# Peptides against a protein of PDB entry 6IDX, part 8

Target 1, 380 residues: chain A of PDB entry 6IDX
Amino acid sequence: KELAKLSADVTFATEFINMDGIIVLTRLVESGTKLLSHYSEMLAFTLTAFLELMDHGIVSWDMVSITFIKQIAGYVSQPMVDVSILQRSLAILESMVLNSQSLYQKIAEEITVGQLISHLQVSNQEIQTYAIALINALFLKAPEDKRQDMANAFAQKHLRSIILNHVIRGNRPIKTEMAHQLYVLQVLTFNLLEERMMTKMDPNDQAQRDIIFELRRIAFDAESDPSNAPGSGTEKRKAMYTKDYKMLGFTNHINPAMDFTQTPPGMLALDNMLYLAKVHQDTYIRIVLENSSREDKHECPFGRSAIELTKMLCEILQVGELPNEGRNDYHPMFFTHDRAFEELFGICIQLLNKTWKEMRATAEDFNKVMQVVREQITRA

## One batch from the design tools (peptide; made by RFdiffusion4, then SolubleMPNN)

Design b1_p8_4_s3 (from b1_p8_4, 6 letters changed)
Fold by OpenDDE base, seed 3:
Structure b1_p8_4_s3 (fold): chain B 380 residues (1-380), chain A 8 residues (1-8)
Amino acid sequence: as target 1 above (380 residues)
Amino acid sequence: ELSRLRVK
């Protein structure tokens, strides 16, 4: 206990480390020797002292043995461990993952996200915080292939549900530390959009062009069976599509695919439009038709607006950026829905359309409308 | 904040 307290002092820590004191602490953990009276209390203080000593950055995390890692992982994966030991074990694993890629690999073999989710189902917010912190660390340090697997797994839906129900909707105020971990998780989740945000549409890819045709079909031919694949349309049919793409508010009325060649937001904008059109069809049709029937130059160009809004949302959410220390701004809504970004887009595109009408905007006012919408989103 | 976007 006294050692744990003194270990926070850098002068003491330096001297203690110079005396191989940290090695003694690691050996106590490695031995697993439950034969000592008050073993659990001793272990909790040992782990505290170890953390405090390591926080000085004097000793590399790579000094720890595989046996040490297995013991710490064992305290996290085994049921009915003392809360004080569990908390410190989670923090140690987090620090190991963050500070060493080699330790990450070993830890990722010893623990599962499922085991960590079990620690979210408790009333102790400190345990919940460290469990999320470790999940975030694992997610951050995972190879890109494994990050995608972690993201796509039922584990993420379950994780979001557990976080929503046991953390966000918990009977306790969210502390700053938890808010930070929720922010980190949000950032890491939105960074999965980066690939799509940086994916250019291929104007020659027929499958991608068919998505644009589907947007047209949903807006203008809602009663028509999708089976009418637009074959090699006559010039009249091409001219008709050009009119439809103008009504959809694409910048390139001849080849709307060209509007998606700019990255960001690339294909992510098309994904958002398609999601809106399929999941919120009535909203999509309303937005498109309200503007497509206008001949007064006050039409809100849906296609252009959707692209620029997607880009703006990526900028606001800092898609592709690493989480910053000291930030704690998370949005609970992002834990309520699997497609939270697309749902946010659907809300914001309605706001944009409303703001456009209220401002009596024309195409020349586009940037002004976008600025007002940005301010509305960032203040909400 | 996003709750205000739904109400408007």
Scores: peptide ipSAE 0.005, ipTM 0.440, DockQ to the pose 0.025; fails the geometry check
Fold by OpenDDE base, seed 4:
Structure b1_p8_4_s3 (fold): chain B 380 residues (1-380), chain A 8 residues (1-8)
Amino acid sequence: as target 1 above (380 residues)
Amino acid sequence: ELSRLRVK
């Protein structure tokens, strides 16, 4: 207890570390010997002292043994652990993951996100915060392949559901620390969009061009069986579709693929358009046809609007930016749906279309409409 | 937030 208190002092910490004091603490954890009277209390103070000593940055986190990691991971993975031990164990694992890629690899083998989600199903917001913090650390330090797997996994969907039900919709106010961790999780989740945001469309890729053709088909030929879409290949067909691509509001009516060569938002804009067209087909068709039937120069260019809106949403959501320590602004809506970004796009494109009509905008007013829409989104 | 975007 006294050691745990004194370990916060840098002078004491320096001298204690010079005496190999951290090694003694690690050995106490490694021993796992539950036979001592007041073991849980002793262990809680040992873990406190260890964390406080390591926070001085004098000793490398890489000094810890695999046995130590397994013991700490064991305190997190066991269902019935003292809250004080659990809290400190989560904090230690977070620090290990953040400070050492070698320790991240070892920890990622010993614990699962599913085990950490169980610690969110409690009324203790501090435990919930440390559990999310560790999940965020694991997500941040994961290789790109594993990060994508974590995002797509049932665990991430379940995580969002549990956060929504047990944290956001909880009977307790969200503390600043929890709000920060929710913000971090949101930022890390949005950063998965960065690859698509920075992916240029290849105008020569037939598969990508077929997506644009599918957007045209859904808008204008919704009842046509896709099986009868003869291969897009003949030049004569390209000329026929120029009118349709104009009606869709692409900037390049001859080759709409060129509109997706600019990054950001690159292919992410096409992904959003396709999602809208497939999941919200009636909304998509309505937006396109309402503007395609206008002869008054007040048509809202859907294709251009969707691209610029996708870019704007990426800017608002700070896609590709690392989380900032001072930020705690999270959006509860992103925990309500698996495809929350695409759903947000679908709402915002309707807002844009409405705003365009209300403003009686022309193509010259495009930037003004986008500014108004930005203000509407950021105030929502 | 999604509900607020629909109402504006």
Scores: peptide ipSAE 0.005, ipTM 0.444, DockQ to the pose 0.023
Fold by OpenDDE base, seed 1:
Structure b1_p8_4_s3 (fold): chain B 380 residues (1-380), chain A 8 residues (1-8)
Amino acid sequence: as target 1 above (380 residues)
Amino acid sequence: ELSRLRVK
């Protein structure tokens, strides 16, 4: 207990480390010897002293043995561990993952996200906070391929549901520390969009061109009886599609693929448009047709608006940026839906279309509309 | 950087 308190002092820590004191603490953990009176309390203070000593940055985290890692991981993975030991063990694992890629690899073999989710189903908000912090650390340090797999896994859907039900909708106020970890998890989740945001459309890729054609089909052919599918032999004149792409509000109505060559938002804008068209088809068709039937120059160009809105949402959400210390602004919506970014896009594109009408905007007012919409989104 | 939770 006294050691744990004194270990917070840098002068004491320096001298204690110089005496190999930290090695003695690691060996106490490695031994797993439960024969001591007050073992749990002594272990909790040992782990506290270890953390406080390591936080001075005097000793590399790579000094820890695989046996030490296994013991700490054991305290997190075993049922009915003392809360004080569990809390400190989660914090140690977080620090290990953050400070060493070698330790990340070892820890990722010893623990699963599923085991950490069990620590979210408790009434202790501190345990919940440390469990999310460790999940965040594992996501941050994971290789890109492994991060994508983790995001697509059932564990992520379950994680979001558990966070929503046991943390966000809990009968207790969310503390600043928990709010920060929820913010971090949100940022790391949105960083998975970075690849698509930075992917340029290839105008020669037929599969990508077929998506743009599908957007046209959903907007203009969905009400046409499938029996009036223009027979396989009528080469629909290229000129007809150019008119349709103009009505869709693409800047390059001759070759709409060129509008997706700018990064950001690249292909992410096309993904959002396709999601809207498939999942919210009535909303999509309404927005497109309301503007395609106007001859008064007050048409809201859907294609251009969708691209610039996607870019603006990426800027607001800071897609591709690392989490900032001291921020605690999280959006509960991102825990309520699997496709939360695309749903946000669907809400914001309706807001944009409404704002465009209210402002009686023309193409010259486009940037002014986007500024007003940005202010509306950031104040909501 | 992820803010480290200080063990209190």
Scores: peptide ipSAE 0.000, ipTM 0.399, DockQ to the pose 0.372
Fold by OpenDDE base, seed 5:
Structure b1_p8_4_s3 (fold): chain B 380 residues (1-380), chain A 8 residues (1-8)
Amino acid sequence: as target 1 above (380 residues)
Amino acid sequence: ELSRLRVK
């Protein structure tokens, strides 16, 4: 206990480290000797002293043995561990993950997000905070392939649900530290959109062009029996599609794929449009047809609006930016749905369409409408 | 709608 308190002092820490004191602490953890009277209390103070000593940055985290890592991971994975030991073990693992890629690899083999999710179901907000902090650390340090796997995992759906039910909708006020970790998790989740945001559409890729054609089909062919497409010559079909792409509000009516070559938002805009068209088909069709039937120059160009809105949402959500230590602002809505970004897009595109109508906007007012919509989104 | 999503 006294060692743990003194370890916060840099002078003491330096002297203690020079005497190989930290090695003694690591060996105490490695030994796992449960036979000592008050073992749990002693271990809790040992882990505290270890953390405080390591926080001085005098010793590399790479000094820890695989046995030490396994013991610490064991305290996190075992049920009914002392709360004090669990909290410190989570903090140690977080620090190891953040400070060493080698330790990240070892820890990622020993601990699953599913095991950490169990620590979110407790009433102790401090444990919940450290559990999310460790999840965030693992997410931050994961290679890109593993980040995507973490995002797609059932664990993420379950994680969001548990955070929503046990943290956000909990009977206790959210502390600043928890709010920060929720913010970090939100930022890291949005950063998974960066790849798609920076992916240019290839105008020559037939599969990508088929998605644009599917958007057209959903908007305009939903009532037409596929049997009665009259064999009108290839030219009439081409002219028809150009008209349809104009009605969809693409900037390039001849080759809408060109509208998705700009990054940001690249393919992410097309993903949002396709999601809206498939998941909220009635809303999509309504928005497109309400504007496509207008000849008064007050049509809201859906395609252009969807692209610029996607870009705007990426800017508002700071997609691709690292989390800031001073920020604690999180959006509970992003924990309510697996496709929260696409759902946000679906809400915001309706807001944009409404705002466009209310302003009696024309194509010349496009930037003004987008500015008003930005203000509405950021104030909401 | 966004405000309603923040308050829930």
Scores: peptide ipSAE 0.005, ipTM 0.456, DockQ to the pose 0.031

Design b1_p8_4_s4 (from b1_p8_4, 5 letters changed)
Fold by OpenDDE base, seed 1:
Structure b1_p8_4_s4 (fold): chain B 380 residues (1-380), chain A 8 residues (1-8)
Amino acid sequence: as target 1 above (380 residues)
Amino acid sequence: SLSRLRVK
């Protein structure tokens, strides 16, 4: 107890570390000797002292043994561990993951996100906070291939549901620390969009061109009776498609693929458009047809608007940026759906279309409409 | 709050 208190002092910590005191603490954890009277209390103070000593940054986290890691991971995976030990064990694992890539690899083998989800289903917000903090650390330090797997895993869908139901919709106020961890998780989740945001469309990729054609099909052929005879000549078909791509509001209505070569938002804009067209088909068709039937200069160009809105949303959400310390602005909406970004796009594109109409905008007003929409999104 | 965008 006294050691744990004194370990917060840098002068004491320096001297204690110079005396190999931290090695003694690690060996106490490694021994796992439950035979001592007051073992749980002793262990809780040992872990406190260890954390305080390591927080001075004098000793590398890489000094810890695999046995130490397994013991700490064991305290997190065991259901009947004292809350005090669990809290400190989560904090130690978080610090290990954040400070050492070597320790991350070892911890990622010993602990699953599923085990950490169990610590979210408790009434203790501190335990929930440290559990999310460790999940965030694991997510942040995961190699790129594993980050996408972590995000797509059933565990992450379940994680979002558990966070929503047990943390966000809990009968208690969210503390600043929890709000920060929810913000971090949100940022890390949106950073998975960076690859698609920076992916240029290849105009020669037939599969990508087929997506643009599918957008045209959904907008214009879904309402057309199949009776339009296959026999109109190839040139008339090309001219029809150019007209359709103009009605879709692409900037390059001759070759819409060129609109997706700009990064950001690259292919992410096409992903959003396709999601809207498939998941919210009625909304998509309505937006397209309302603007395609206008002979007035007040048509809202859907294709251009979708691209610029996707870019704007990436800027607002700071896609590709690391989470900032001191920020705690999380959006509960992002925990309500597994495709929350695409759903946000679907809401915002309707807002954009509404705002365009209300402003009686023309193509010359495009940037002004986008500025108003940005203010509406950021104030919401 | 982006949650307010769903209500409008």
Scores: peptide ipSAE 0.009, ipTM 0.522, DockQ to the pose 0.027; fails the geometry check
Fold by OpenDDE base, seed 2:
Structure b1_p8_4_s4 (fold): chain B 380 residues (1-380), chain A 8 residues (1-8)
Amino acid sequence: as target 1 above (380 residues)
Amino acid sequence: SLSRLRVK
């Protein structure tokens, strides 16, 4: 107990470490010896002293034995461990994962995200915070292949549901540190969009071109009886499609695929457009047709707007950026829906279309409209 | 921050 208090002092820590004191503490944990009176209290103080000593950055985390890691992981994975030991064990594992890739590999073999989710189903916010912090550390340090696996639909959906019900909708205020961990989890989740955001469309890929054609079909042919066999010659068809792509608001009316060669937002913009067209078809058709029937130069170019809005949302959500230690701003809406990014896009594209009309904008005002929309989104 | 683990 006294050692745990003194270990917060850098002068004491330096002298204690020079006496191999930290090695003695690690051996106490490694032994697992339950024979001592007040074992749980003694262990809690031992883990506190260990953490305070390691926080000085004098000793490398790589000096920790595999036996020590297994003991600490055991306190997190086993049921009915004292809250005081569990809290310190979560914090130790987080620090190990963050400071050493070798320790990450060993820890990822000993614990599962499912075991950590169980620690979210408690009334203790500190336990919940350290559990999310460890999940975030594991997610941040995972290789790209394993990062995608951690992000797979079942684990993410369950994790989001548990966070929503037990953390966000809990009967207590969210503390700053929990808000930070929720922010970190949000950033790491949106970083999964980075691949699509940085994927250039291949203008020669027929499958990708067929998606653009499907956007045209949904907008203009959805009510047309399929009995109007397009019997007119190939050249008349090309001229017709160029007109349709102009009405859709693509910058390149001849080859709309060229609009998706810029990264960011690359193919992610096309994914958002297709989601809107399939899931919110009435909203999509309305937005396209309202602007396609205008000849007054006040047309809102849907295709260009969707691309630039996707890029703007990626910037606002910091897609592809590392989490900032000073940020605590998470959005609860991203825990309420599995496709929250695409749903946000669907809300924001309607806001953009409304703002364009209210401003009586032309193509020359495009950047001004986007700036106003950015301010509206960031104030919400 | 380890400050929370400080045994009051």
Scores: peptide ipSAE 0.020, ipTM 0.649, DockQ to the pose 0.104; fails the geometry check
Fold by OpenDDE base, seed 3:
Structure b1_p8_4_s4 (fold): chain B 380 residues (1-380), chain A 8 residues (1-8)
Amino acid sequence: as target 1 above (380 residues)
Amino acid sequence: SLSRLRVK
């Protein structure tokens, strides 16, 4: 207990480390020897002292043995561990993952995200915070292949549901540290959109063109069977499609695929448009038709608006950026739905349309509307 | 953050 208190002092830490004191603490953990009276209390203080000593940055985290890692991982994976030991073990693992790629590899073999989810189903917000922090650390340090696997684990309805029900909708205020970890998790989750955001549409890819054609079909020919392949349209049919693409609000009415060659938001904008058209078809059709029937120059160009809104949402959500320290702004909505980004897009595109109408905007006001919409989204 | 683990 005294050692744990004194270990917070850098002078004491330096002397204790120079005396190989940290090695003694690690060996105590490695031994797993439960023979001592008050073992749990002693172990909790040992782990506290170890953390405080390591926090000074005097000793590399790589000094720890595989046996030590396995013991700490064991305290996290075993359900009947004392809360004080669990909390410290989660914090140690987080620090190990953040400070050493070699330790990350070893920890990722010993612990699953599923085991960490169990620590979210508790009434202790500190344990929940460290569990999310460790998940976030593992996500940050994962190689791209494993990051996708973890992403799939985050795409698991279960983790989001547990966070929503046990953390966000808990009967207690969210503390700053938990809010930060939820922010980090949100940023890391949306960084998975970066690939699509940076993917340019190939204007020569017929499959991608067929998606744009499907957007036209859903908007104007909702009862038409999709099996009607875009047959070799006569020149009159090409001219008809150019009109339809103008009514859809694409900038390039002849070849709308060109509007998706800009990155960001690239193909991510098309993904959002297609999601809206398929999942919220009535909303999509309404938005398109309300603006396509106007002759007053107050038409809101859906295609252009969808692209720029997708880009703006990526900027607001910091897609492709590392999480910033001290930020704690997270959106609870992102834990309520599997396709939360696309759902947010669907809400925001309706807001954009409303704002466009309220402002009596023209095409010249486009950037001004987008600024107002940005302010509305960031204040919500 | 270790600040919460500090033994009061």
Scores: peptide ipSAE 0.019, ipTM 0.654, DockQ to the pose 0.110
Fold by OpenDDE base, seed 5:
Structure b1_p8_4_s4 (fold): chain B 380 residues (1-380), chain A 8 residues (1-8)
Amino acid sequence: as target 1 above (380 residues)
Amino acid sequence: SLSRLRVK
């Protein structure tokens, strides 16, 4: 207890470390010797002293043995560990992951996100906070391939559900530290959109062009009896598609694929449009047809609006940016749905279409409408 | 920021 208290002092820490004191603490953990009276209390103070000593940055985290890592991971993975030991073990693992890529690799082999999710189902908010902090650390330090796997895993859906039900909708106020960890998790989750946001459409890729054709089909062919495919020659068909792409509100009516070559938002805008068209088909068709039937220059260009809205949402959500210290603003809505970004897009595109109508906007007012919509989204 | 385990 006294050592744990004194370990917060840099002068004491320096001298204690110079005396190989930290090595003694690591060996105490490595030994796993449960035969000592008050072992749990002693271990909790040992782990506190170790963490406080390491927080001075005098010793590299790479000094820890694989046996030490396994013991700490064991305290996190084993049931019925003392809450005080669990809390300190989570904090140590977080620090190891954040400070060493080598330790990240070893820890990622010893623990799963699923094991950490179990610590979110407890009534202790401090344990929940450290569990999310460790998940965030693992997510931040994961290589791109593993990060995508973590994102796609059932663990993320389950994680979001557990956070929503046990943390956000809990009968207790969210502390600042928990709010920060939820913010970090939100930022890291939105950063998964960065790849698609920075992916340029290839105008020559037929598979990507077929998505644009599918958007057209859903908007205009959903009620058309396939029998009325006019045997119109290739030229009439090309002219028809150009008209349809104009009605869809693409900037490039001849080759809409060109509208998706700019990054951001690249292919992410097309993903949002396709999601809207497939999941909210009635809303999509309504928005497109309400504007495509207008000849009064007050048509809202859906394609252009969807692209610029996707870009705006990426800017508002800071997609591709690292989480900032001191931020604690998280959006509970992003824990309610697996495709929360696409659902947000679907809400915001309706807001944009409404705002466009209310403003009696023309194509010249486009940037003004987008500014008003930005203010509406950021105030909501 | 690692929430400092305040030794009480």
Scores: peptide ipSAE 0.019, ipTM 0.660, DockQ to the pose 0.141

